# Designs tried in a protein design run: peptides against a protein of PDB entry 4HTP. Part 13

Target 1, 231 residues: chain A of PDB entry 4HTP
Amino acid sequence: SQTVASHVPFADLCSTLERIQKSKGRAEKIRHFREFLDSWRKFHDALHKNHKDVTDSFYPAMRLILPQLERERMAYGIKETMLAKLYIELLNLPRDGKDALKLLNYRTPTGTHGDAGDFAMIAYFVLKPRCLQKGSLTIQQVNDLLDSIASNNSAKRKDLIKKSLLQLITQSSALEQKWLIRMIIKDLKLGVSQQTIFSVFHNDAAELHNVTTDLEKVCRQLHDPSVGLSD

## One batch from the design tools (peptide; made by RFdiffusion4, then SolubleMPNN)

Design b1_p9_4_s2 (from b1_p9_4, 5 letters changed)
Fold by OpenDDE base, seed 3:
Structure b1_p9_4_s2 (fold): chain B 231 residues (1-231), chain A 9 residues (1-9)
Amino acid sequence: as target 1 above (231 residues)
Amino acid sequence: MLTLEKLLA
């Protein structure tokens, strides 16, 4: 079925997240999220103009913005060390080289950027001169690949996990990969709380999530910001 | 301007 997520570039979400992270004030962070959300809702209305009974919602994006609340998809089984090894292999980095060591020893400060302990940032700087400037994945495609990873992790199919990871990596910019890594590790470091994200999405979102713990239900039932839970 | 806005235009 036709979904908003199948049309939205993953790059657009990543750019929004980057703006949120770089913003100093809460108000500016909220503004960037709201702009993305409003654009999504507007596109939804246009896409589904003749179809009122759709299950399509903001869920595909929300589950990437709040990956800690993911309940549909099982564990990825991916850690920083696995990604480090994968990048070393894929980029053909010398094993004893500076970049390989940065990835493997990401917890140890080596540079001036103060990125120690943040694997995604370390990976970004290694990838920036080596990767595509623009990715080609939609939000739907990213979620499909992440679903594949989780499913294959459950099935203990390491070869297929690697295949899906390679698809993600080879079709993503360095910036997109930074955020993808953070989504997989489930720590976006946006500087805004879950409560703030929910409050911007819908006034009743936090309450509904507290009761149901179902992010998809929250996004579907509260798709329209003007329609409340009690309505 | 987000890609979505361009698609609606």
Scores: peptide ipSAE 0.119, ipTM 0.836, DockQ to the pose 0.843
Fold by OpenDDE base, seed 2:
Structure b1_p9_4_s2 (fold): chain B 231 residues (1-231), chain A 9 residues (1-9)
Amino acid sequence: as target 1 above (231 residues)
Amino acid sequence: MLTLEKLLA
């Protein structure tokens, strides 16, 4: 079945997240998130105009925005050191070269950008001159690949994990990979709280999540901002 | 969102 996520480029989500991160005030951060959400809801209504009882919701995007609340997908088993090694291999970086050392020693200030401790930012600057300008993945495709990684981690199939990671990397821009890394590590650094995200999504979202701990259920039941939990 | 707007047009 068709979903909104199958039509939305992952790049659009990443651009929104980038705008949120760069915004200084809470109000501006909220505005950027609201604009993305409103566009999503409008497209949902158009896509499903003639369909009743659809299960499609904002969940595919929400689980990437709040990755620490993921309960459907098991652990990826991926850390910064693994990603560093993968990038060095994939990009054929000299092991003793500047860029390889930046990735491996991301916690130590080695560059001019002051991004020590933020692996995603270090990776971004290494990737920017070496990858495509625009990615080709949809939000659905990203989630499918992440599902594959989690499943294969559980099955201890390291070769298949690498394969899925390569698909993500080779079809993503540097900016998209920055955010993808943060999603995998489960730290987006948006500067807005979980409570704020829920409040913008729906007035009853935080309450429903506190009871159910089910992000998909929250997104599905409260997809219409005009329909309350008690309605 | 530019992409979604295009899809709705």
Scores: peptide ipSAE 0.119, ipTM 0.843, DockQ to the pose 0.692
Fold by OpenDDE base, seed 4:
Order: sequence, then structure tokens, then C-alpha cells
Structure b1_p9_4_s2 (fold): chain B 231 residues (1-231), chain A 9 residues (1-9)
Amino acid sequence: as target 1 above (231 residues)
Amino acid sequence: MLTLEKLLA
């Protein structure tokens, strides 16, 4: 079945996340998230106009925005060191070169950006001059690839993990990869709390999540902001 | 989202 996520470019989510991160105040951060969410809901209503009983929801986006709450997808088995090595290989970076060393020693302050310990930001600057300007993946495709990675990790198929990662990387801009890395590592650094995200999504979202710990259920059951948990 | 708005237009 068609989903909103199959139509929304991953770039749009990443741009929203970037705006949120760059915003200084809570109110501005909330505004950017709300705008994305409202657009999503409007598109949902249009897409499913003649289909009232659908399972489609904001979940595909929400699980990327709150990756630490992911429970459906198993562990990726991916850490910063693995990604560093992959990028060094993929980009054919000299092992003793500046960029390779930045990726491998991401915890050590090396530059003026103050990005020590933030692998995604370090990767971004390495990737920016070397990768596509615009990605081509939808949110659904990103989730499908992440599902593949998790599944193959469980199956101990390292070759297939690499294949899926390469597909993600080669079809993503530097900015998209920055956020993708953060999603995989499960640290978005948005500067807005989980509670705030839930509160903007639906007034009852935090409560339902606290009870169920099921992010998909939260997104599905509370899809309509006007319909409460008690209704 | 600009792209979604375009899709709805």
C-alpha cells in the first residue's frame, strides 16, 4: 500500500532536522517540527482520502526523529569506527591523511568547528566536497535499507550490511548522511527533548508511549491531533 | 515541506 513515507524525500526530513538544530530557541525548534508534521498530516489526508482505515502514520518519520525509541528494528551493529573505515575505503582516503585521521580519531579535537566527539559532523565535512549535492532516497527507502541492515546484522551477513550502507551513502548528500549517521548512532543532537517532540505531535503521545513503549502505536493511534486517547 | 506541497498541488 502507498504510504506518505514513500513520497517524502529523505532530504526534506534532513532539512527540517537541520533547521531545528540550527534554531536557537525552543519555540523556533518547535515551529520547524510542527511545520513538517502538519505537512505530513495534510499529505496523509490527501493520499488516503478514499481509504479511511489505513495503518499509515507518522511512524516512518518519528522512528528516525526519535531513533533511541526504536523497538521494532533490531540493532544495526554499526559504530562510528565501522563507519569511519567504510568511508575511508569508499572515498579512497589515504589512511595517514588528514580526513582519514579525522574520521578515525573523531573524539579528539582537531579543528575550529568544535565537533569533537560528533562523528556525524566530522563525516559531514569530509563528505561535503566529495558527494552528491542532492540525495534521491525517500523516507520509506531509508527505512527499508535500515531494516535490511538490522536484519543482516542479526544474520551476521557483513557483506550485505555493507551493500545496504553503500546504497544509503551513494544516494545521499553530505547533509543527509550527517543525519543518517546520527539516526544510526541514535543521537540527533536536536536540542529539543523527547517530551517536546511528543507534545507537539499529540497531547497524549507522551502518556501513551510511557504505557506502551510502542512508537508505531503512538503514531497510529494518535495520528489525528483532535482525537484523544480517551476517545 | 515544499515537496509535499508540490505533490498536493
Scores: peptide ipSAE 0.103, ipTM 0.834, DockQ to the pose 0.747
Fold by OpenDDE base, seed 1:
Structure b1_p9_4_s2 (fold): chain B 231 residues (1-231), chain A 9 residues (1-9)
Amino acid sequence: as target 1 above (231 residues)
Amino acid sequence: MLTLEKLLA
């Protein structure tokens, strides 16, 4: 069936997240998230205008925005060190070169930027001059690839994990990869709380999540901001 | 968002 996520570029989500991160103050951060959410809901209504009781919801985006609440897919088995080694290989970086060492020693301050300890930011600067300026993946495709990674991690199929990672990397801009890394590591550094995200999504979202711990259920049941839990 | 707006048009 048709989904909103199959039509929304991953780049659009990443751009929104970037704007949220760069914004100072809660109000501006909320505004950027709300704008994305409202656009999503409008598109949902248009896409499904002739269909009742669809299961499509904001869940594909929400699970990337709040990756620490992911419960559908299991662990990726991916750490910063693995990604560093993958990038060194993929980009053919000299092992003793500056960029390779930056990736491997991301916790150590280099003095160039205040990015020490943030692997995604270090990766971004290494990738920026070396990768596509615009990615081609939809939110659905990103989730499909992440599902594949998690499933193959459970199955201990390292070759297939690498294949999916390479597909993600080669079809993503540096900015998109920055956010993808943060989604995988489950630390977006948005500067806005989970509670705030839920409150913007729906007044009853936090309560429903606290009870069910089911992010998909939250997104599906509370898709309409005008329909509450008690209704 | 611009992309979603375009899809709605």
Scores: peptide ipSAE 0.104, ipTM 0.836, DockQ to the pose 0.679

Design b1_p9_4_s3 (from b1_p9_4, 6 letters changed)
Fold by OpenDDE base, seed 3:
Structure b1_p9_4_s3 (fold): chain B 231 residues (1-231), chain A 9 residues (1-9)
Amino acid sequence: as target 1 above (231 residues)
Amino acid sequence: MLSLEKLLA
């Protein structure tokens, strides 16, 4: 069956996240998230116009926006050091070169940007002049690859983990990779709380999540903002 | 305009 996530470019989510991060005020951050969510709901209604009993929901996007609440897939087993080594290999960076050292020692400031400690930002600036300008992945494809990584981590298949990571990287822009890294590391740095995200999604979302700890259930049961838990 | 809106237009 078709899902909204199979049609939404991952780039659209990343652009929204970038706008949220760059916004100074809470109201503007909320506006950007709301616009993305509203567009998603409209597309859902159109896609499933003749099928009202679908399980499709905002969950594929929500689990990337709130990666710390992920419970369906197990740990990726990926840290910054692994990604650094992978990028050095993939980009054929000299091991003793400036960019390789920036990635490996991302906690130490080496440049004009105050991005020390934020691996995703360090990676972004290394990738920007080297990667494609526009990615080709959908949100569903990103989640499929992340599922593969988690599954193969559990199976201790490092070769297959690398394969999936390479697919993610080679089909993503530098900006998309910045956000992908943050999703994997589970720290988006949006400047808005989990409570705010839930409140924008649905008035009852925080309550339902507190009880169930099930993000998919929250997204599915509270898909319609006009239908509450008690309705 | 988001990509989704373009698909619906």
Scores: peptide ipSAE 0.094, ipTM 0.824, DockQ to the pose 0.835
Fold by OpenDDE base, seed 1:
Structure b1_p9_4_s3 (fold): chain B 231 residues (1-231), chain A 9 residues (1-9)
Amino acid sequence: as target 1 above (231 residues)
Amino acid sequence: MLSLEKLLA
């Protein structure tokens, strides 16, 4: 079935997240998120104009924006060290080289950009000169690959995990990979609270989530900002 | 302009 997520490039989400992160004020951060959300809802309405009772919602995007609230897919089993090793291998970086060491020792201050402790940023700078400028993945495809990773982690299929990771990496720009890493590690560093994200999405979103802890249900039931919990 | 907006245009 057609979903909004199947049409939205992952790059669009990442660009939005980047704008949010770079924005200084809360209002500006909110504006960027709202613009993305409004566009999503508008596209949803157009896509599903002749279809009632669709299950499609903002959930595919929301679960990437609030990855710490993910409950559907199991743990990825992926840490920064694993990603570092993967990048070293994939990019054929000398193990004793500067870039490899930056990735492996990401917690140590390098004095270059002040990115100590932020693996995603360190990875970004390593990847930027080496990766495609434009990614090709949709939000749905990203979620499918992440689902695969989680499933294969549960099944202890390391090779298949690697395969899915490679698909994510090879089809993503450096910027997209920065955000993908943060989604996997579950720390986006947006500078806005979960409460703010929910409040922008729907006035009743935080309340419904507090009760259900079901992000998909929140996105589906509160898809229309004009329809409240009590309705 | 985001890709979504382009799709709607």
Scores: peptide ipSAE 0.082, ipTM 0.810, DockQ to the pose 0.833
Fold by OpenDDE base, seed 2:
Structure b1_p9_4_s3 (fold): chain B 231 residues (1-231), chain A 9 residues (1-9)
Amino acid sequence: as target 1 above (231 residues)
Amino acid sequence: MLSLEKLLA
């Protein structure tokens, strides 16, 4: 499919999210998000220059940035305990070893990082010495795999859920997996509000979302920041 | 955004 998301590496989104999280001030956080968004829009214009009435939009990225607003996918049925067990198996970690215990007891870590209750951070440090330096997945591929997980969860196909998770894990860096986990658990910890994200995207985005509760519609109708809701 | 910049070049 000819979409912006099919060309953008998932790593680029994760790097942007990491920059946002590490930024101390609201203005700097906004700048990082705006830079990613502007680049996306520029690529969209180039990709679709000769095509009218395209449905492609920022939605594939937005639904990963604001996963709590997801309404198209059903629930994943994935919790931290499931991921912990999967990583122990996949990485062949000794069950009584330090790293396995960190994953299983992530709420009360004994380590020096101070990441109590943040499973994604605990997982990151376990994965860092064991994973690829750079992943190979696009944003579209990540969304396709997440769609598969949600669909198979609804169908109670646990084996197929595992297969999709394995594909995500084996094709992702430790940093990408940190953010993927947060997307699945639906807590990115960016330090910016939903309102701020919408306001940067488009002045009318928050209002349209409040009325429609449809994130795709918001992204599609308000794709152009210069065109208002009533224009 | 190095990857996106390369796509636009």
Scores: peptide ipSAE 0.097, ipTM 0.827, DockQ to the pose 0.700
Fold by OpenDDE base, seed 4:
Structure b1_p9_4_s3 (fold): chain B 231 residues (1-231), chain A 9 residues (1-9)
Amino acid sequence: as target 1 above (231 residues)
Amino acid sequence: MLSLEKLLA
């Protein structure tokens, strides 16, 4: 489908998230998110300049930024231990090797990074010397693959889940996988609240979400920052 | 976004 998400590299979202995470203050975090959002809206306007009644919105990105609010996609059925085992297999890591043990025992403090309990960060360091430098997936493709995972989980098709995961992994950089993992586990650790994300998106976003609990509706109805709920 | 800006150009 012709959507903004079909044109935006997943890497761009991940780099934005990385900048947000690395930012020390709330204001700087907000700035990075706002810049991404503004770019998205500008592209939307350009892409859909001849089509006024489109359902396209920021939703494809928002559901990855606020994965804990995902309601359309069913559960992935994926935990850190599953991912650890998958990476060990995929990367052909010795089972008793340092990196395999790091992934399996991600909750145990190891090394100087202080990333105990953050599986995504542990995975990042394992992946960084082993994977592609640049990913090739768009936001839409990532969401499509995540949809596939959820669907196959519901259908108890473990092999197909693995297939989709492998596609995500093999087409993603270490940084992208770091964030992808966090999206799947639903913990981005951005250091900015849900309320802040909503407030930057639209003044009425938090209110509409509180009433509807529908992230897509929020993104669609409040796509234009100048048009409020009462309009 | 840098890449997105390129698409707009």
Scores: peptide ipSAE 0.062, ipTM 0.805, DockQ to the pose 0.744

Design b1_p9_4_s4 (from b1_p9_4, 5 letters changed)
Fold by OpenDDE base, seed 4:
Structure b1_p9_4_s4 (fold): chain B 231 residues (1-231), chain A 9 residues (1-9)
Amino acid sequence: as target 1 above (231 residues)
Amino acid sequence: MLSLDRLLE
């Protein structure tokens, strides 16, 4: 069946996340998230206007915004070192070159940017002059590929993991890859708390998540901001 | 405006 996530470009989410990260105040961060969420809900209503009891919800986006709360998808088995090596290979970077060393030694960068320990940011600057300016993936496609990675990790199929990663990388801009990396590593560095994200999504979201620890249930049960947990 | 909003137009 059709989902909102199948229509929303991954670039739109990444642009929103970028705006949130760049915003200094809590209020501005909240505004950017709310704008994305409101657009999502509006599209949901239009897409499903003639269909009751759909399971579609904000979950496909929420699980990427709060990746540390992921429970459905198993571990990716991907760390920064693996990604560094992959990018060195994919981009054909000299192993002793500046950019390769930046990726491998991401914890102690020597550049002008204070990005120590933030592999995604270091990767972004390496990727920016080398990658597509515009990606082509939807949020659903990103989640499908991430599902594939987790499944193949469980099955110990390293070659298939690499294949899915390459699909993600080759169809994404540098900015999208920055956020994708953070989603995989499970640290978005938005500067806004989990509680704030839940509060903006729905007044009862934090409570329901605390009880269920099920992000999809939270998104499905509380998809309408006007309908409470007790209703 | 997000791409999503344009889909509704």
Scores: peptide ipSAE 0.105, ipTM 0.820, DockQ to the pose 0.814
Fold by OpenDDE base, seed 3:
Structure b1_p9_4_s4 (fold): chain B 231 residues (1-231), chain A 9 residues (1-9)
Amino acid sequence: as target 1 above (231 residues)
Amino acid sequence: MLSLDRLLE
Protein backbone atom coordinates (compact mmCIF):
# COMPACT_ATOMS: atom_id res chain seq x y z
CA SER B 1 0.00 0.00 0.00
CA GLN B 2 1.00 3.61 -0.47
CA THR B 3 2.67 5.55 2.33
CA VAL B 4 2.95 9.19 3.31
CA ALA B 5 6.68 8.95 2.62
CA SER B 6 5.99 8.03 -1.01
CA HIS B 7 4.34 11.44 -1.46
CA VAL B 8 6.60 13.73 0.58
CA PRO B 9 9.47 15.33 -1.33
CA PHE B 10 12.84 14.86 0.30
CA ALA B 11 13.34 18.56 -0.36
CA ASP B 12 10.59 19.39 2.14
CA LEU B 13 12.39 17.55 4.91
CA CYS B 14 15.70 19.17 4.00
CA SER B 15 14.15 22.64 3.97
CA THR B 16 12.71 21.99 7.42
CA LEU B 17 16.07 20.78 8.73
CA GLU B 18 17.75 23.85 7.25
CA ARG B 19 15.27 26.13 9.01
CA ILE B 20 15.83 24.31 12.30
CA GLN B 21 19.60 24.60 11.99
CA LYS B 22 19.48 28.31 11.17
CA SER B 23 17.00 29.15 13.89
CA LYS B 24 18.23 30.68 17.11
CA GLY B 25 16.66 29.36 20.25
CA ARG B 26 14.89 26.17 21.18
CA ALA B 27 11.36 27.50 20.68
CA GLU B 28 11.86 28.47 17.04
CA LYS B 29 13.60 25.18 16.26
CA ILE B 30 10.71 23.28 17.81
CA ARG B 31 8.18 25.30 15.80
CA HIS B 32 9.73 24.28 12.49
CA PHE B 33 9.80 20.62 13.44
CA ARG B 34 6.22 20.74 14.71
CA GLU B 35 4.99 22.32 11.48
CA PHE B 36 6.50 19.51 9.43
CA LEU B 37 5.15 16.86 11.78
CA ASP B 38 1.65 18.33 11.84
CA SER B 39 1.58 18.48 8.06
CA TRP B 40 2.67 14.86 7.92
CA ARG B 41 -0.05 13.75 10.34
CA LYS B 42 -2.74 15.65 8.44
CA PHE B 43 -1.69 14.05 5.19
CA HIS B 44 -1.63 10.64 6.86
CA ASP B 45 -5.21 11.08 8.03
CA ALA B 46 -6.34 12.10 4.56
CA LEU B 47 -4.41 9.36 2.76
CA HIS B 48 -5.66 6.60 5.06
CA LYS B 49 -9.14 7.99 5.72
CA ASN B 50 -10.90 4.80 4.67
CA HIS B 51 -8.25 2.40 5.93
CA LYS B 52 -7.95 1.47 9.57
CA ASP B 53 -5.06 -0.33 11.23
CA VAL B 54 -2.36 0.76 8.80
CA THR B 55 1.32 0.31 9.63
CA ASP B 56 2.29 3.60 8.00
CA SER B 57 3.81 6.13 10.40
CA PHE B 58 6.33 8.96 10.75
CA TYR B 59 9.13 6.36 10.88
CA PRO B 60 10.51 7.01 7.35
CA ALA B 61 11.17 10.63 8.30
CA MET B 62 12.16 10.01 11.92
CA ARG B 63 14.92 7.59 10.95
CA LEU B 64 16.45 10.33 8.78
CA ILE B 65 16.08 12.98 11.49
CA LEU B 66 17.62 10.71 14.13
CA PRO B 67 19.98 8.59 12.02
CA GLN B 68 22.15 7.68 15.01
CA LEU B 69 19.20 5.64 16.29
CA GLU B 70 18.93 3.58 13.09
CA ARG B 71 18.78 -0.13 13.92
CA GLU B 72 16.96 -1.65 10.95
CA ARG B 73 19.52 -1.12 8.20
CA MET B 74 23.14 -2.09 8.66
CA ALA B 75 26.15 0.21 8.32
CA TYR B 76 26.64 2.05 5.04
CA GLY B 77 30.40 1.72 5.08
CA ILE B 78 30.66 5.28 3.77
CA LYS B 79 33.03 7.89 5.13
CA GLU B 80 33.89 11.43 4.13
CA THR B 81 36.97 10.37 2.15
CA MET B 82 34.92 8.02 0.00
CA LEU B 83 32.39 10.75 -0.73
CA ALA B 84 35.15 13.21 -1.53
CA LYS B 85 36.64 10.87 -4.10
CA LEU B 86 33.23 10.16 -5.57
CA TYR B 87 32.43 13.85 -5.98
CA ILE B 88 35.80 14.55 -7.55
CA GLU B 89 35.11 11.84 -10.09
CA LEU B 90 31.47 12.70 -10.70
CA LEU B 91 32.03 16.43 -11.05
CA ASN B 92 35.23 15.91 -13.02
CA LEU B 93 37.15 18.16 -10.66
CA PRO B 94 40.87 18.58 -11.25
CA ARG B 95 42.56 16.43 -8.62
CA ASP B 96 45.03 19.15 -7.75
CA GLY B 97 42.41 21.89 -7.99
CA LYS B 98 41.02 24.02 -5.20
CA ASP B 99 37.66 22.28 -4.88
CA ALA B 100 39.07 18.77 -4.94
CA LEU B 101 41.57 19.67 -2.26
CA LYS B 102 38.84 21.28 -0.15
CA LEU B 103 36.88 18.03 -0.20
CA LEU B 104 39.89 15.84 0.55
CA ASN B 105 41.27 18.12 3.26
CA TYR B 106 37.93 19.07 4.77
CA ARG B 107 39.39 19.18 8.30
CA THR B 108 41.62 22.13 7.41
CA PRO B 109 40.03 25.56 7.06
CA THR B 110 40.62 26.99 3.60
CA GLY B 111 37.97 29.69 3.30
CA THR B 112 35.89 32.27 5.11
CA HIS B 113 32.96 30.00 5.94
CA GLY B 114 34.55 28.34 8.95
CA ASP B 115 33.42 24.91 7.81
CA ALA B 116 36.52 23.01 8.91
CA GLY B 117 35.59 19.51 9.95
CA ASP B 118 32.08 19.75 8.49
CA PHE B 119 32.32 17.82 5.26
CA ALA B 120 28.66 18.35 4.38
CA MET B 121 29.03 22.14 4.39
CA ILE B 122 32.19 22.00 2.32
CA ALA B 123 30.47 19.71 -0.15
CA TYR B 124 27.48 22.05 -0.29
CA PHE B 125 29.52 24.99 -1.51
CA VAL B 126 31.31 22.86 -4.09
CA LEU B 127 27.99 21.44 -5.31
CA LYS B 128 25.89 24.61 -5.29
CA PRO B 129 27.11 25.99 -8.63
CA ARG B 130 27.24 22.52 -10.21
CA CYS B 131 24.05 20.69 -9.22
CA LEU B 132 20.35 20.83 -9.95
CA GLN B 133 18.43 23.59 -8.23
CA LYS B 134 15.60 21.23 -7.32
CA GLY B 135 15.70 17.53 -6.51
CA SER B 136 13.11 14.94 -7.47
CA LEU B 137 13.34 12.28 -4.75
CA THR B 138 10.68 11.42 -2.20
CA ILE B 139 11.48 10.38 1.35
CA GLN B 140 10.50 6.83 0.40
CA GLN B 141 12.93 6.81 -2.52
CA VAL B 142 15.75 8.13 -0.35
CA ASN B 143 15.16 5.40 2.21
CA ASP B 144 15.00 2.75 -0.52
CA LEU B 145 18.36 3.87 -1.86
CA LEU B 146 19.88 3.97 1.62
CA ASP B 147 18.57 0.46 2.25
CA SER B 148 20.23 -0.63 -0.97
CA ILE B 149 23.53 0.91 0.07
CA ALA B 150 23.51 -0.80 3.46
CA SER B 151 22.54 -4.15 1.98
CA ASN B 152 25.20 -3.96 -0.71
CA ASN B 153 27.81 -2.88 1.81
CA SER B 154 27.09 -6.00 3.82
CA ALA B 155 27.40 -8.04 0.63
CA LYS B 156 30.59 -6.20 -0.38
CA ARG B 157 29.11 -5.16 -3.73
CA LYS B 158 30.97 -1.89 -4.20
CA ASP B 159 29.73 -1.33 -7.73
CA LEU B 160 26.11 -1.42 -6.62
CA ILE B 161 26.85 0.91 -3.72
CA LYS B 162 28.27 3.40 -6.18
CA LYS B 163 25.23 3.03 -8.41
CA SER B 164 22.83 3.90 -5.60
CA LEU B 165 24.99 6.80 -4.44
CA LEU B 166 25.08 8.21 -7.96
CA GLN B 167 21.31 8.01 -8.16
CA LEU B 168 21.00 9.90 -4.87
CA ILE B 169 23.47 12.56 -5.98
CA THR B 170 22.22 13.14 -9.51
CA GLN B 171 18.61 13.55 -8.36
CA SER B 172 19.33 15.93 -5.49
CA SER B 173 20.04 19.63 -5.09
CA ALA B 174 23.12 20.85 -3.28
CA LEU B 175 21.05 21.55 -0.17
CA GLU B 176 19.49 18.10 -0.25
CA GLN B 177 22.92 16.54 -0.63
CA LYS B 178 24.23 18.49 2.35
CA TRP B 179 21.57 16.93 4.54
CA LEU B 180 21.86 13.52 2.90
CA ILE B 181 25.57 13.49 3.73
CA ARG B 182 24.80 14.37 7.34
CA MET B 183 22.23 11.57 7.49
CA ILE B 184 24.77 9.07 6.17
CA ILE B 185 27.50 10.28 8.53
CA LYS B 186 24.85 10.42 11.30
CA ASP B 187 25.47 13.99 12.48
CA LEU B 188 22.77 16.54 11.62
CA LYS B 189 24.00 19.41 13.81
CA LEU B 190 20.45 20.68 14.35
CA GLY B 191 21.11 22.25 17.72
CA VAL B 192 18.24 20.34 19.35
CA SER B 193 18.57 17.18 21.38
CA GLN B 194 17.10 13.77 20.75
CA GLN B 195 14.97 14.32 23.83
CA THR B 196 13.51 17.48 22.33
CA ILE B 197 12.62 15.72 19.07
CA PHE B 198 10.89 12.92 20.96
CA SER B 199 9.09 15.32 23.26
CA VAL B 200 7.63 17.23 20.33
CA PHE B 201 6.62 14.01 18.60
CA HIS B 202 4.83 12.51 21.63
CA ASN B 203 4.93 12.91 25.40
CA ASP B 204 5.68 9.21 25.86
CA ALA B 205 8.15 8.82 22.98
CA ALA B 206 11.36 9.15 24.97
CA GLU B 207 10.19 6.61 27.53
CA LEU B 208 9.09 4.07 24.94
CA HIS B 209 12.33 4.44 23.01
CA ASN B 210 14.39 4.09 26.16
CA VAL B 211 12.76 0.74 26.84
CA THR B 212 12.49 -0.70 23.32
CA THR B 213 15.22 1.11 21.34
CA ASP B 214 12.83 0.56 18.41
CA LEU B 215 12.26 3.77 16.49
CA GLU B 216 9.60 2.26 14.23
CA LYS B 217 7.65 0.98 17.22
CA VAL B 218 7.81 4.42 18.80
CA CYS B 219 6.48 6.06 15.65
CA ARG B 220 3.74 3.48 15.10
CA GLN B 221 2.45 3.12 18.66
CA LEU B 222 2.60 6.82 19.37
CA HIS B 223 1.38 8.06 16.00
CA ASP B 224 -1.54 9.87 17.62
CA PRO B 225 -0.31 12.51 20.06
CA SER B 226 -3.54 12.19 22.06
CA VAL B 227 -3.19 8.45 22.67
CA GLY B 228 -0.65 7.51 25.33
CA LEU B 229 1.14 4.31 26.33
CA SER B 230 -1.30 3.69 29.14
CA ASP B 231 -4.38 3.89 26.91
CA MET A 1 3.41 26.24 2.97
CA LEU A 2 4.68 22.68 2.74
CA SER A 3 4.05 20.46 -0.28
CA LEU A 4 1.81 18.18 1.76
CA ASP A 5 -0.49 21.06 2.63
CA ARG A 6 -0.87 21.88 -1.05
CA LEU A 7 -1.80 18.29 -1.81
CA LEU A 8 -4.64 18.49 0.70
CA GLU A 9 -6.20 21.58 -0.95
Scores: peptide ipSAE 0.095, ipTM 0.819, DockQ to the pose 0.976
Fold by OpenDDE base, seed 5:
Structure b1_p9_4_s4 (fold): chain B 231 residues (1-231), chain A 9 residues (1-9)
Amino acid sequence: as target 1 above (231 residues)
Amino acid sequence: MLSLDRLLE
């Protein structure tokens, strides 16, 4: 079925997240999120102008923005160490080289960037000179691949997990991979609360989520910011 | 301008 997520480049979400993270003020963070959301809703209206009963919503993006609230897909079973090893292999990094050691020892401060403990940032700098400058994945494709990873983790199919990860990696820029890693690890470090994200999305979003704990329902039921929970 | 906006043009 036709979805907004099938048209939105994953890069657009990542660039938005990057802007949010880099913004110091709450107002600026909110502005960047709102701009993305408004564009999404506008595109939704255009895409579905002749279809009133669609289930399409902001959920594909929201579940990546608030990955800790994910309840639909099973656990990925992916940790930083696994990713480190994968990158070392994929990038053919010498095991005793600086970059390999940075990835493996990401918890230890190695430089002035203050990225200790932030694997995604460490990975970003390793990837930046080595990866494509522009990714090709849509948000839907990213979610499909993440679904595959979760499913295969449940099935204990490590080879298929690796396959899906490779697809993600090889079709993503360094910046996109930074955020993808954070989505998988479920720590985006945006500097804005869940409550704020919900409040920007819809006035009743936090309440509905508190009751249902279902992010998809929240996104679907409260898709229209002008339609309230009591309507 | 986001990519989404460009897609609508």
Scores: peptide ipSAE 0.106, ipTM 0.824, DockQ to the pose 0.804
Fold by OpenDDE base, seed 2:
Formats: sequence, C-alpha cells, structure tokens
Structure b1_p9_4_s4 (fold): chain B 231 residues (1-231), chain A 9 residues (1-9)
Amino acid sequence: as target 1 above (231 residues)
Amino acid sequence: MLSLDRLLE
C-alpha cells in the first residue's frame, strides 16, 4: 500500500528542521513544524481518499523528529568516530589534512564556526563543497535504510551497515546529511521540547505516549487532530 | 511545504 512517506522527499523534512533550528522563539519554531504537519495531513487525505482504515500515519516522520523515542528499530551501533572515519574514506580526505582532522577532533575544533562538540555541523561544512546540492531520498527510503542499519548491527554485519550508510550519504545533500547524522546520534538540537512537538501534533499525544511509549500508536490513534483519546 | 503541495496538484 502507498504511504505518504513514500512520496515526501527527505529534503523537505530537513529543510523544515533547519528552519526550526534557525528560528528564534517558540512560536516561530512551532509555526514551521505545524506547516509541515498540515501539509502531510492534507496529502494523506488526498492519497487515501478512497481508502478507509489505513495504517498510514505521521509515524515515519515523527520517528525521525523524535529519534530518542524510537522503539521499533534497535541500536545502530554508530558513533561520531565511526562516521568520521567513514567520511575520510569515502571523500578520500588526506588523513593529516584539515578536514580529516576536523572530523576526528570535532570536540575541539580549530575553526571559526564555534561548532565544538557538534559533529553534524562539522560534517556539514566538510560535505558542503563535495556533495550533491539536492538529495533524492524519500522519508520512506531513509527509514528503510535506517532499519537495515539497525538490523545488520544486530546481526554484526559491518559490511552491510557500511553499504546502507553509503547509500544514505551518496544520495543526500550536505544539509540532509547534517540532519541524518543528528537523527542517528539521536539529538536534533531543535530548541523545542518533546512536549511542544507532541502538543502541536495532538492535544492528547503526550498523555498517550506517556502511557504506551509507542510512537506509532500515538501517530495512528491521534492522526486526526479533531478526534480525542476519549472519543 | 512546496514539494508536498505540488504533489496534490
């Protein structure tokens, strides 16, 4: 069956996240998230106009926005140091060069950007002049690749993990990779709380999540903002 | 979202 996530470019989510991060104040951050959510719901209604009882929901996006709440896929087994080494290899960076050292020593950057401790930002600036301006992945494809990584990590198949990571990297812009890294590390640094995200999604979302700890159930049961948990 | 809106046209 068709899903909204199979049609939505990952770039659209990343652009939204970038707008949220750059926005000053809670209200502006909320506005950007709401705009994305409203567009998603509108597309959902159009896509499923003639189909009742679909399981499709905002879950594919929500699990990327709140990656720390992920319970369906297991651990990726990926840290910043692994990504640094991968990028050095993939981009054929001189190991003693400035860019390689930036990636490896991201906690103590020598640059002027003040991005100490933020690997994703360091990676962004290294990638920006070297990668695609626009990615080609949908949200569904990103989730499929992340599922593959988690599954292969559990199976201790390092070669297959690398393969999936390469697919993600080679089909993503620098900006998309910045956010992908943050999703993998499970820290988006949006400047807006989990509670706020839930409250914008649905008035009962935080409560339902607190009880079930199931993000998919939250997204599915509370897909319609006009239908409450008690209804 | 501009991209999503285009998908609805």
Scores: peptide ipSAE 0.103, ipTM 0.828, DockQ to the pose 0.670

